# Peptides against a protein of PDB entry 4N7V: the designs that were tried, part 32

Target 1, 222 residues: chain A of PDB entry 4N7V
Amino acid sequence: TLRSITSPLVAHRLKPIRQKTKKAVVSILDSEEVCVELVKEYASQEYVKEVLQISSDGNTITIYYPNGGRGFPLADRPPSPTDNISRYSFDNLPEKYWRKYQYASRFVQLVRSKSPKITYFTRYAKCILMENSPGADFEVWFYDGVKIHKTEDFIQVIEKTGKSYTLKSESEVNSLKEEIKMYMDHANEGHRICLALESIISEEERKTRSAPFFPIIIGRKP

## One batch from the design tools (peptide; aimed at target 1 K114 I128)

Design b2_p19_3 (made by RFdiffusion4)
Pose (drawn by RFdiffusion4):
Structure b2_p19_3 (pose): chain A 222 residues (1-222), chain P 19 residues (1-19)
Amino acid sequence: as target 1 above (222 residues)
Amino acid sequence: EIEIEGIHNEEYEERAEEL
């Protein structure tokens, strides 16, 4: 059953983005709702045959077929719903559409992995904690020129040369120049600070009923 | 490159310095 494989998507605090493609148009609206429009081409013009719209919390799914000859003319914004529409909860979503919800879920998870939640400026680097919690990606751009990309699985180092390599495990990073560990440790301290900063601020957010406390930009680029 | 936008606040800077 859907929910065997996937969890409801989270599109909160994400910026609006629209993505055209040969098959479909997947987007995130200003209301932070995820919209998936299937697209067909006819008479050198594109038609829409199905629209999936998912709530910001991913719990509510609305699907409408503007069933008509020629479908729906493709535009820059999602079309208004027709009358032959549908609405399901996440758990009550039919066996159909499951392939499409999973696609939307990956789209959102990808976007979050490139959405800054906390931006921290150190003496040596620009630190960014991303949105794809838990275990969000951590990216460090040193003013020195070195780039460090931290994942729950990976550590990725891009030296000033452009010489790039990936370090997976604790043993792999220990196989190191005792100078690059400074870049590693400074980035890890920055990661420690951002995870700490995120916790005490999101805690205050649960104490409140206001506009989101994210994303945050801390300090300035010297 | 990644575009950066967000809320800037001095209190958060002070908290970061404390850490």

Design b2_p19_3_s1 (made by RFdiffusion4, then SolubleMPNN; from b2_p19_3, 8 letters changed)
Fold by OpenDDE base, seed 1:
Structure b2_p19_3_s1 (fold): chain B 222 residues (1-222), chain A 19 residues (1-19)
Amino acid sequence: as target 1 above (222 residues)
Amino acid sequence: EIELEGIEDEKWEELAKSL
């Protein structure tokens, strides 16, 4: 099943974007729906031959073929559905569309990993907890130029000199220079605070059922 | 503010290889 390969994509709270590649143009709409436009090139002109429009919760997929399958010239937004429109639930999506859905899902995950959920300004750094899950990315931009990027899989450090390295184990973290450990300690504290605040705010959001509380900014840039 | 500027064009194309 598709579910055994990927979960429904979640595009909630993502800002509208449009990203072109050779094979497709993918958009996040104002409605937080995700549109995948499959592109073909003919005589140096790009045409949209197929569109997958996926709901913000990933559970509904609308598929259509612009201009009766002849394709529409690529424009600044997805073409309107006109012909050969099909609507599927996530669990009923035909297998022939799974690859395209997976592409949309991976795209959304990447966007989420770069979309701030909580921005926390400390005395020394701008800390950002991202929207991706599980194990949201956490970035720390120190005002002196040091950068730390934490993911579920690794920690990337960029030093003032521009030296960059990746840490994949606790042993490697423990082997860092004392100076770098100070940055790591600060990053970890910022991360802890962001996670704590995320939990508290999410619980209040659940209770009130109000408009989304995220993204939020805590503190101010010095 | 979205920090999408950190996503290189190559990453988008890499994702599209799955199509």
Scores: peptide ipSAE 0.431, ipTM 0.871, DockQ to the pose 0.036
OpenDDE base, seeds 2, 3, 4, 5: peptide ipSAE 0.393, 0.392, 0.411, 0.422; ipTM 0.864, 0.863, 0.865, 0.870

Design b2_p19_3_s2 (made by RFdiffusion4, then SolubleMPNN; from b2_p19_3, 8 letters changed)
Fold by OpenDDE base, seed 4:
Structure b2_p19_3_s2 (fold): chain B 222 residues (1-222), chain A 19 residues (1-19)
Amino acid sequence: as target 1 above (222 residues)
Amino acid sequence: EIELSGIRSEEWEKLAESL
C-alpha cells in the first residue's frame, strides 16, 4: 500500500512556493495545496502533461491532463483543472501515481525542514525550530558566526573559521573542543525551550480552535 | 523566506530525479 511507504503529506502553514526542475514544477499554493506539474519538452517548449493536485492534508489527490493529455504550455502557475479530472483518496490512489506522490511528499518535507515554526532569539543566537516531523530540524545561528544545525540524524557545526563537520553520535559530541561545547550547550537549551513552547502553544491552539498560532517569534535580535 | 533560500538548486533536481 501507499501508506506502507509514506504518510499523507502535510502542507499546513507552508508559504506559497513554485520550484521548477527538469522533470516537474512543484507548487505550494495559497490554499496550501500542493501541485506537481509533470513537464515535457517539445520543440524547445515546455508543456505540462499531467498535474497532481494534493490537498493540504495529503488525503485527496486530484489528477488531470491539460488539453486532453496533449499538454499545456508551462506558465507561471499550474494550469486550471479541466480535462480528464480524477479524484482519489490517499488510500485509493492508483499505484501508477505512487512515485509522483512520494516526490510531492519529499518535496513538502524538505520545505518543512526549512520553514520556521518557532523562532527564538536569545542573547547569543537566533534559534529556529522547523515544521518538519518527526524530529523537527533545529537551527542555531549565533551572532558571532557559529552555526549549529540539528536534525533527527545528525548535528552539523560550522565554526567561526568556517570549519564544518557533522556529528552522528554522543561520543563525537563529547570529543568536541571545550569552546564548541559551550555553543552546543546553548543550542541544546534553546532547543529544549522551543520544544516546550511548541507543546504549550499547540495545546492552546487546540483549545481555541481558531486561527493557527504558528509560526511564532519569541524575542528579538539584540 | 530566508531559510528556504538555503535549499540549493541541486537538492531540488536530485529530488526530482526520482520521477
Scores: peptide ipSAE 0.495, ipTM 0.893, DockQ to the pose 0.023
OpenDDE base, seeds 1, 2, 3, 5: peptide ipSAE 0.491, 0.479, 0.488, 0.488; ipTM 0.895, 0.894, 0.894, 0.896

Design b2_p19_3_s3 (made by RFdiffusion4, then SolubleMPNN; from b2_p19_3, 7 letters changed)
Fold by OpenDDE base, seed 4:
Structure b2_p19_3_s3 (fold): chain B 222 residues (1-222), chain A 19 residues (1-19)
Amino acid sequence: as target 1 above (222 residues)
Amino acid sequence: EIELEGIEREEWRKIAEEL
């Protein structure tokens, strides 16, 4: 099943974006829906032959073929749905569309990994917890130029000198120079705080049923 | 500051190739 290989994409709180590739254009709309436009080229003109429009929660997929399948000239936005629209739930999406859905999902996940959920300014750094999950990316931009980027899979360090390296194990982290460990300690503390705040804020958001609290900025740049 | 524009070309390329 599709669910066995991916979860419904989540595009909530993401800013609109449109990214073109040779074969497709993927967009996050103002409505936070996600569109995959499949592009074909005819006579040096690109046409949208198929569109997958996915709801912000990823659970509903609307598929349509512009101009009865003849295609619609590629524009700066997805073509509007016309007649002969097919609507599927995530769990009943035909297998032939799974790859396209996964494509959209991966794109959204990438965008989420670059979308600030919590920005936390410390005395030494700008800390940013991103929207992706599980294991949200966490970036720390120290004001002196050091950068630490934590993902679920690795930690990337960029030193003042520009030296960059990736750490994938605790042993590698423990082997860091003492001066770098200080940055790491600060980053970890900032990360802990952001995670704690995320939990607290999310709970309050749930209770109040108000507009989204995120993204949020805590503190000020010194 | 990290912005949506900061999506690395390389990261996107990898996803694009999976379609």
Scores: peptide ipSAE 0.183, ipTM 0.790, DockQ to the pose 0.024
OpenDDE base, seeds 1, 2, 3, 5: peptide ipSAE 0.168, 0.164, 0.165, 0.160; ipTM 0.788, 0.787, 0.788, 0.781; seed 1 fails the geometry check

Design b2_p19_3_s4 (made by RFdiffusion4, then SolubleMPNN; from b2_p19_3, 9 letters changed)
Fold by OpenDDE base, seed 1:
Structure b2_p19_3_s4 (fold): chain B 222 residues (1-222), chain A 19 residues (1-19)
Amino acid sequence: as target 1 above (222 residues)
Amino acid sequence: EIELEGIKDKKWEELAKKL
């Protein structure tokens, strides 16, 4: 099943963006829908042959073939669905479209990993918890120039000198210089606080059924 | 703001080629 290899994408709270490659254009629209335009080139002109339009919650996929499948000239936005429209739920999406859905999902996850959900200013650093999940990226920009980037897979450290390295195991983290451990400790504390606040704020959002509280900024730069 | 440099990496382009 598609669900066994990916979860429904989540594009809520993401800003509109359009990213072109040779074979496809992926967009997050103002509506927070995600579009994958499959592009073919003929006589030095690019045409959109197929469009996957995915709902913001990832659960509905609308597929259409512009101009009866002949293609529509590539423009600055996806062509409007007019002909040859099919609608699927996530669990009923034909396997032939799974790769394209995964492409959209990976793009959304990448955008989410770069989209601030919580910005938290401490005495020493600007901490940012990103929108991606599970295991949201967490960045710490220390005011003295040190940077720590935590992901689900690794921790990247950039020292004051500009020296950069990646840690992929607890043993590597434990082998850090004492001065770097201090930064790591602060980063971990900021991370803990952001996660706690995310939980609290999310619960309040659920209770109030109001507009989203995120993204949120806590504190101010000293 | 979203850093587009991270989106236009080699891995992303290689993934797009598989479409």
Scores: peptide ipSAE 0.144, ipTM 0.808, DockQ to the pose 0.021
OpenDDE base, seeds 2, 3, 4, 5: peptide ipSAE 0.135, 0.127, 0.072, 0.133; ipTM 0.801, 0.798, 0.692, 0.803

Design b2_p19_4 (made by RFdiffusion4)
Pose (drawn by RFdiffusion4):
Structure b2_p19_4 (pose): chain A 222 residues (1-222), chain P 19 residues (1-19)
Amino acid sequence: as target 1 above (222 residues)
Amino acid sequence: EELEEFEEELEEEFEEENE
């Protein structure tokens, strides 16, 4: 059953983005709702045969077929719903559409992996904690020129040279130059600080009923 | 394939913002 494979998507605090493609148009609206529009081409013009719209919390799914000859003319914004529409909860979503919800889930998870939640400016680097929690990606851009990309699985180092390599395990990073560990440790301290900063601020947010406390930009680029 | 292409576009945009 859907929910066997996937969890409801989270599109909160994400910026609006629209993505065209040969098959479909997947987007995130200003209301932070995820919209998936299937697209067909006819008479040198594009038609829409199905629209999936998922709530910000991913719990509510609305699907409408503007069933008509020629479908729906493709535009820059999602079309208004027709009358032959549908609405399901996440658990009550039919066996159909499951391939499409999983696609939307990946789209969102990808976008959150490139959405800054906390931006921290150190003496040596710009630090960014991303949105894809738990275990969000951590990216460090040293003013010195070195780039460090941290994942739950990976550590990625891009030296000033452009010489790039990936370090997976604790043993692999220990196989180091004892100078690059400074970049590694400074980035890890920055990661420690951002995870700590995120916790005490999101805690205050649960104490409140206001506009989101994210994303944050801390300090300034010297 | 479409998501890989979209990922590459996001990476380019994000690198430009940081530069």

Design b2_p19_4_s1 (made by RFdiffusion4, then SolubleMPNN; from b2_p19_4, 8 letters changed)
Fold by OpenDDE base, seed 3:
Structure b2_p19_4_s1 (fold): chain B 222 residues (1-222), chain A 19 residues (1-19)
Amino acid sequence: as target 1 above (222 residues)
Amino acid sequence: SDLEEFEKKLEEERKKEIE
């Protein structure tokens, strides 16, 4: 099943973006829907032959073939769904479209990993908790030039000298130089605070049923 | 490869926002 390979994509709170590749154009729309336009070239002109429009929660996929399958000239936005429209739920998506959905999912997840959910300014750094889940990316930009990037899989450190390295185990983290440990300690504290705030703010969102509170910025750069 | 190239673009934009 598709669910055994990936979860429904989540595009909530993501800013609109359009990215073109050789074979496809992937877009996040103002509506927070995700569109995959399959592109073919004919006589030096690019045409959209197929479109997958995925709902913001990833659970509904609308597929259509512009201009009766002949294709529509590539433009600055997806063509309107007028011809040969099919609607599927995530669990009923035909296998022939799974690869394209997976691509959209990976694209969205990447965007989420680079989309601030909480920005927190400390005395020493700009801390950013990203939108991706589970295990949201966390970046710390120290004002003196040190950078720490935490992901679910690794921690990347960029020192003042520009030296960069990746830590993939607790043993490697424990072997850090004392100077770097101080930065790591601060990063971890900022991370803890952001996670705590995320929880509190999310609960308030649920209670108020108002517009999303995220993204949020806490504090200012000194 | 396509996603890797896109990631580079995202990172470049992030740098501009942080600077």
Scores: peptide ipSAE 0.356, ipTM 0.862, DockQ to the pose 0.777
OpenDDE base, seeds 1, 2, 4, 5: peptide ipSAE 0.355, 0.333, 0.338, 0.350; ipTM 0.863, 0.854, 0.852, 0.858

Design b2_p19_4_s2 (made by RFdiffusion4, then SolubleMPNN; from b2_p19_4, 8 letters changed)
Fold by OpenDDE base, seed 1:
Order: C-alpha cells, then structure tokens, then sequence
Structure b2_p19_4_s2 (fold): chain B 222 residues (1-222), chain A 19 residues (1-19)
C-alpha cells in the first residue's frame, strides 16, 4: 500500500514555492495545496501533460490532464483543472501515481525541514525549530560563526574555522572538545525550550481554533 | 537527484534570511 511507503504529506503553514525540474514542476500554492505538473517537451516548447493536485493534508489527490491530454503550455502556475478530473483519497490512489505522490511528499518534507516553526534568539545564537516531523530539524546559528544542525538522525557541527563534522551517537557527542560541548549545551537548552513552547502554543492553538499561531519569533538578535 | 539540487538552493536562500 501507499501508506506502507509514505504518510500523507502535510503542507500546512508552508509558504508558496515553485520548483522546476526537467520532467516536473512542483508547487506549493497559496492555498497550501501541492501540485505536481508533469512536463513534456515538444518542438522546443514545454507542455504540462498531467497534474496531481494534492490537498494540504495530503489526503485528497485530484488528477487531471490539461487540454484533453494534449498538454497545456508550461506557465508560472499550474493549469486550471477541466471537467475531466479524477479524485482519489490517499488510500485509494492508483499505484501508477504512487511515485509521483512520493516525489511530492519528499519535496514537502524537505521544504518543511527548512521552514521555521519557532525562531528563538538567545544571547549567543539564533535557534530555529523547523516544521518537519517527526523529530523536527533544529538549527543553531551562533553569532560568532559556530553552527549546529540537529536532525532525528545526526548532529552536524560547523566550527568557527569552517571545519564541519557529523555526530551520530551519544558517544561521539561525549568525545567532543570542551569548547564545542559548551555550544552543544546551549543548543540543547534552546532546543528544549523550543519544544516546550511548541507544546504549549500548540495546545492554546487547539483550544482557540483561530488562525495558526506558527510561525513565531521569540526575542530578537542582540 | 533533483531534490538534492533543490535543497542546495533552499539552503542558499535561507542563509540570506538568517544573516
């Protein structure tokens, strides 16, 4: 099943973006829907032959073939759907579209990993908790040039000199130089605070059912 | 990988926002 390979994509709170490749154009719309336009080239002109429009929660997929399948010239936005559209739920999506959905999902997940959910300025660093889940990316940009990037799988450290390395275990973290441990401690504290605030704010957001509270910025650069 | 190239682009753009 598709569900065994990927979960429904989540594009909530993501800014509109359009990325073109040779074979496809992927867009996050103002509506937070995701569109995959399949592109073919003919006589030096690019045409959109197929469009997958995926709802912001990833659960509904609308598929259409512009201009009766003849294709529509590639433009700055997806072509509008016609009356000949197919609508599927995530669990009922035909297998022939799974690869395209997976591509959209990977794209969205990547964007989420680079989209700030919480920005927190400390005395020493700009801390950013990203939108991806589970295990949101967390970045710390120290004002002195040190950078720490935490993911679910690893921690990347960029030192003042530009020296970069990746840590994948607690033992490696424990083996860090004392100076770097200080940065790591600060990063971890910032991370803890962001996670705590995320929980509190999310709960209030749920209670109020108002416009999204995120993204938020806490503090300002000193 | 198309997404890898895109990631580089995103990182470059985001770098400008952080600085």
Amino acid sequence: as target 1 above (222 residues)
Amino acid sequence: DDLEEFEKKLEEERKKEIE
Scores: peptide ipSAE 0.330, ipTM 0.859, DockQ to the pose 0.778
OpenDDE base, seeds 2, 3, 4, 5: peptide ipSAE 0.309, 0.322, 0.317, 0.323; ipTM 0.848, 0.856, 0.852, 0.854; seed 2 fails the geometry check

Design b2_p19_4_s3 (made by RFdiffusion4, then SolubleMPNN; from b2_p19_4, 8 letters changed)
Fold by OpenDDE base, seed 5:
Structure b2_p19_4_s3 (fold): chain B 222 residues (1-222), chain A 19 residues (1-19)
Amino acid sequence: as target 1 above (222 residues)
Amino acid sequence: SDLEEFEEKLRKEREKEIE
């Protein structure tokens, strides 16, 4: 099943972006829908031959073939669907489209990992909790130049000297120099606070059913 | 890969925002 390969993508709160590759253009639209445009080149002109338009919650996929399958010249946005439109639910998506959906999902997840959900300024650092899930990325940029990037899989440290290394186990974290441990402690505290705020704010969003509260900025740079 | 290149692009843009 498609679900065994990927979960429905989630593009909520993401800013519009358009990224072109040789074979495709992937976009997050103002509507927070995601479009994959399959591109072919003919006579030095690029044409969109197929479009997958995925809803912001990833559950609905609309597929169409511009200009009756003849293709539509590549533009700054996906071509509008006209006729011969197919609509699928996530669980009913034909297998031939799974790879393209997976690509869209990976793209969105990547964007989410670089999209601030909570920005928190401390006395010593700018902390950012990202939108990706589960285990959102957390970045800390200390004003003195130290950087810490936490993901579900690793912790990357960049020291003042520019020395960079990745930690993938608690043992490695425990082997850090005492000076770096202080930065890590601060980063962890900031992370804890951001997670707590995320939980509280998300609950309030659920209760109020209003416009999204995120992204938010807490504090200001000293 | 295309995604890796894109990630690098996003990283650079993010750095500009953070700085």
Scores: peptide ipSAE 0.345, ipTM 0.850, DockQ to the pose 0.834
OpenDDE base, seeds 1, 2, 3, 4: peptide ipSAE 0.344, 0.340, 0.338, 0.340; ipTM 0.852, 0.849, 0.850, 0.848

Design b2_p19_4_s4 (made by RFdiffusion4, then SolubleMPNN; from b2_p19_4, 9 letters changed)
Fold by OpenDDE base, seed 3:
Structure b2_p19_4_s4 (fold): chain B 222 residues (1-222), chain A 19 residues (1-19)
Amino acid sequence: as target 1 above (222 residues)
Amino acid sequence: DDLKKFEEELDKEREEEIK
């Protein structure tokens, strides 16, 4: 099943973006829907032959073939659905579209990992908790030039000199130089605070049923 | 590899925003 390979994508709160590749254009729309346009070239002109439009919660996929399958000239936005529209739920998506859905999902997840959910300014750094899940990326940009990037899989450190290295185990983290440990301690504290705030704010969102509170910015650069 | 290129673009945009 598709579910055994990936979960429904989540594009909530993501800013509109359009990314063109050789064979496709992937977009997040103002509606927070995700569109995959399959592009073919004919006589030096690019045409959209197929469109997958995925709902913001990833559960509904609308597929259509512009201009009766002949294609529509590539433009700055997806062509309007007019001809031969099919609608699928996530669990009923035909297997032939799974790869395209997976690509959209990976694209969205990447965007989420680069989309601030909480920005927190400390005395020493700009801390950013991202939108991706589970295990949201967390970045710390120290004002002196040190950077720490935490993901579910690793911690990347960029020192003042520009030296960069990746830590993938707890033992490697424990073997850090004392001066770097100080940065790591601060990063971890900022991370803890952001996670705590995320929880509290999310609960208030649920209670109020209002527009999203995220993204938020706490404090300002000194 | 398409996503790798896109990631690099996103990183560049964020670096400009943070600076």
Scores: peptide ipSAE 0.404, ipTM 0.882, DockQ to the pose 0.802
OpenDDE base, seeds 1, 2, 4, 5: peptide ipSAE 0.403, 0.391, 0.392, 0.400; ipTM 0.882, 0.877, 0.878, 0.880

Design b2_p19_5 (made by RFdiffusion4)
Pose (drawn by RFdiffusion4):
Structure b2_p19_5 (pose): chain A 222 residues (1-222), chain P 19 residues (1-19)
Amino acid sequence: as target 1 above (222 residues)
Amino acid sequence: EELPVEFGFDEETLEELYE
């Protein structure tokens, strides 16, 4: 059953983005709702045959077929719903559409991995904690020129040369130059600080009923 | 030390991330 494989998507605090493609148009609206529009081409013009719209919390799914000859003319914004529409909860979503919800889930998870939640400026680097919690990606751009990309699985180092390599395990990073560990440790301290900063601020957010406390930009680029 | 705190998306950083 859907929920076997996947968890409801989270599109909160994400910026509006629209993505055209040969098959479909997947987007995130200003209301932070995820919209998936299937697209067909006819008479040198594009038609829409199905629209999936998922709530910000991913719990509510609305699907409508503007069933008509020629479908729906493709525009820059998602079309208004027709009358032959549907609405399901996440658990009550039919066996159909499951391939499409999973696609939308990956789209959102990808967007969150490139969405800054906390931006921290150190003396040596620009630190960014991303949105794809838990274990969000951590990116460090040193003013020195070195780039460090931290994942729950990976550590990625891009030297000033452009010489790039990936370090997976604790043993692999220990196989180091004892100078690059400074970059590694400074980035890890920055990661420690951002995870700590995120916790005490999101805690105050649960104490409140206001506009989101994210994203945050801390300090300034010297 | 005191540090400024700002809220919102930095468009320049977003452009670089989505490259």

Design b2_p19_5_s1 (made by RFdiffusion4, then SolubleMPNN; from b2_p19_5, 8 letters changed)
Fold by OpenDDE base, seed 4:
Structure b2_p19_5_s1 (fold): chain B 222 residues (1-222), chain A 19 residues (1-19)
Amino acid sequence: as target 1 above (222 residues)
Amino acid sequence: MSLPIELGYDEELLEELWK
């Protein structure tokens, strides 16, 4: 099943963006829908031959073929759907479209990993919890130039000297120099706080059932 | 029509937009 490969993408709270590649254009629209435009070149002109429009919650996929499959010239936005529209739920999406959905999903996850959900300014650093899940990326930009980037898979450290390295295990983290451990400790504390705030705010958001509370900024740069 | 196996996104572009 598609679900065994990926979960429904979530594009809520993401800003509009349009990313062109050689064979496709992926967009997040103002509506927070995600569009994959499949592009084919003919006579030095690019045409959109197929469009997957995915709802913001990833559960509805609308597929259409511009101009009856003849294609529509690539523009600054997806072409409008024609009368020949197929609509699928996530669980009913034909297998032939799974790769394309996965493509969109990975793009959205990438965007989410770069989209601030919580920005927290400490005495020493700007901490940012991102929108991706599970295991949201967490970045710490120390005012002195040190950077720590935490992901679900690794921790990247950039020292003042510009030296960069990646930590993939707790043993490696524990083997850090004491100087770096201080930065890591601060980063971890900031991370803990952001996660706690996320939980609290999300709960209040759920109760209120109003407009999104995120993104949020806590504090200010000293 | 198939998409490339490897995602060819410009992460630097994304970084510029969000950072």
Scores: peptide ipSAE 0.026, ipTM 0.609, DockQ to the pose 0.042
OpenDDE base, seeds 1, 2, 3, 5: peptide ipSAE 0.024, 0.025, 0.033, 0.024; ipTM 0.603, 0.609, 0.708, 0.607; seed 3 fails the geometry check

Design b2_p19_5_s2 (made by RFdiffusion4, then SolubleMPNN; from b2_p19_5, 5 letters changed)
Fold by OpenDDE base, seed 2:
Structure b2_p19_5_s2 (fold): chain B 222 residues (1-222), chain A 19 residues (1-19)
Amino acid sequence: as target 1 above (222 residues)
Amino acid sequence: EELPVELGYDEELLEELWK
């Protein structure tokens, strides 16, 4: 099943973006829908031959073939849906489209990892919890130039000197110099606070069921 | 059409999300 390969993509709260590659263009629209345009070159002109338009919650996939399958010239936005439209639920998507859906999902996940959900200013740093899941990325930009980037898989440190290294285990973290440990301790505390706030705010958002609360900014730069 | 195996997304474009 498609579900065994990927979960439905989630594009809520993401800003519009358009990424062009040689064979495809992937976009997040103002409506927070996701479009994959399949591109073919003919006579030095690029044409969109197929479009997958995926709902913001990833559960509905609309597929159409522009200009009766002849293709539509590539433009700065996806071509509008035609009268020949196929609509599928996530669980009923034909297997021939699974790879294209997975491509869209990976793009959305990448964008989410770069999209601030919570920004928290401390005395020493700007902390940012991102939108991706599970294990959202967490970045700390210290005002003195030190940077720490935490992911589910690793921790990257950039020191004042520009020296950069990656930590992949607790033993490596414990072996850090004392001065770096101070930055790590601050980063970890900021991370804990952001996760706690995310939980509380998400619960209140669920109760009110109105406008989204995220993204949110806590505190201000000194 | 086949999609590229590698994502090859422009990181600079994604940085605009921080603005």
Scores: peptide ipSAE 0.023, ipTM 0.619, DockQ to the pose 0.056
OpenDDE base, seeds 1, 3, 4, 5: peptide ipSAE 0.023, 0.023, 0.027, 0.023; ipTM 0.616, 0.608, 0.676, 0.617; seed 4 fails the geometry check

Design b2_p19_5_s3 (made by RFdiffusion4, then SolubleMPNN; from b2_p19_5, 7 letters changed)
Fold by OpenDDE base, seed 3:
Structure b2_p19_5_s3 (fold): chain B 222 residues (1-222), chain A 19 residues (1-19)
Amino acid sequence: as target 1 above (222 residues)
Amino acid sequence: MELPIELGYDEELLEELWK
């Protein structure tokens, strides 16, 4: 099943973006829908041959073939749907489209990993919890130049000197110099706070069923 | 306003879009 390969993408709260690659253009629209335009080159012109338009919650996929399958010239936005549009639910998506959906999903996840959900200013740093899940990325920008980027898989440290390294295990984290540990401790505390706030705010958001509370900014830069 | 991002995901998936 498609679900065994990927979960429905979640594009809520994401800002619009249009990213072109050699074979595809992926967009997040103002509506928070996601569009994948499959691109082919012919006679030095790029044409959109197929479009997958995916709802913000990832559960509805609309597929159409511009210009009766002949394709439309690539433009600055997805071509408008024409006649003979196919609409599928996530669980009913034909297998031939699964890879394309997965492409969209991974792109959205990437965007989410770079989209602030909670920004928290501490005395020493700007902390940012991102939108991706599970294990949202967490970035800490210390005012003195140190940077820490935490992901589910690793921690990247950029020191004042510009020296950069990646930590992939707890043992490596524990082997850090004391001076770096201080930054890490602060980062971890900021992370804990952001996660706590996320939980609390999300619960309140659920209860009120109001407009999204996120993204939020806590505190101000000193 | 568009969200500025740098792409960094599975390139193999991109190559297989038409397969």
Scores: peptide ipSAE 0.034, ipTM 0.715, DockQ to the pose 0.033
OpenDDE base, seeds 1, 2, 4, 5: peptide ipSAE 0.023, 0.033, 0.031, 0.024; ipTM 0.599, 0.712, 0.694, 0.613; seed 4 fails the geometry check

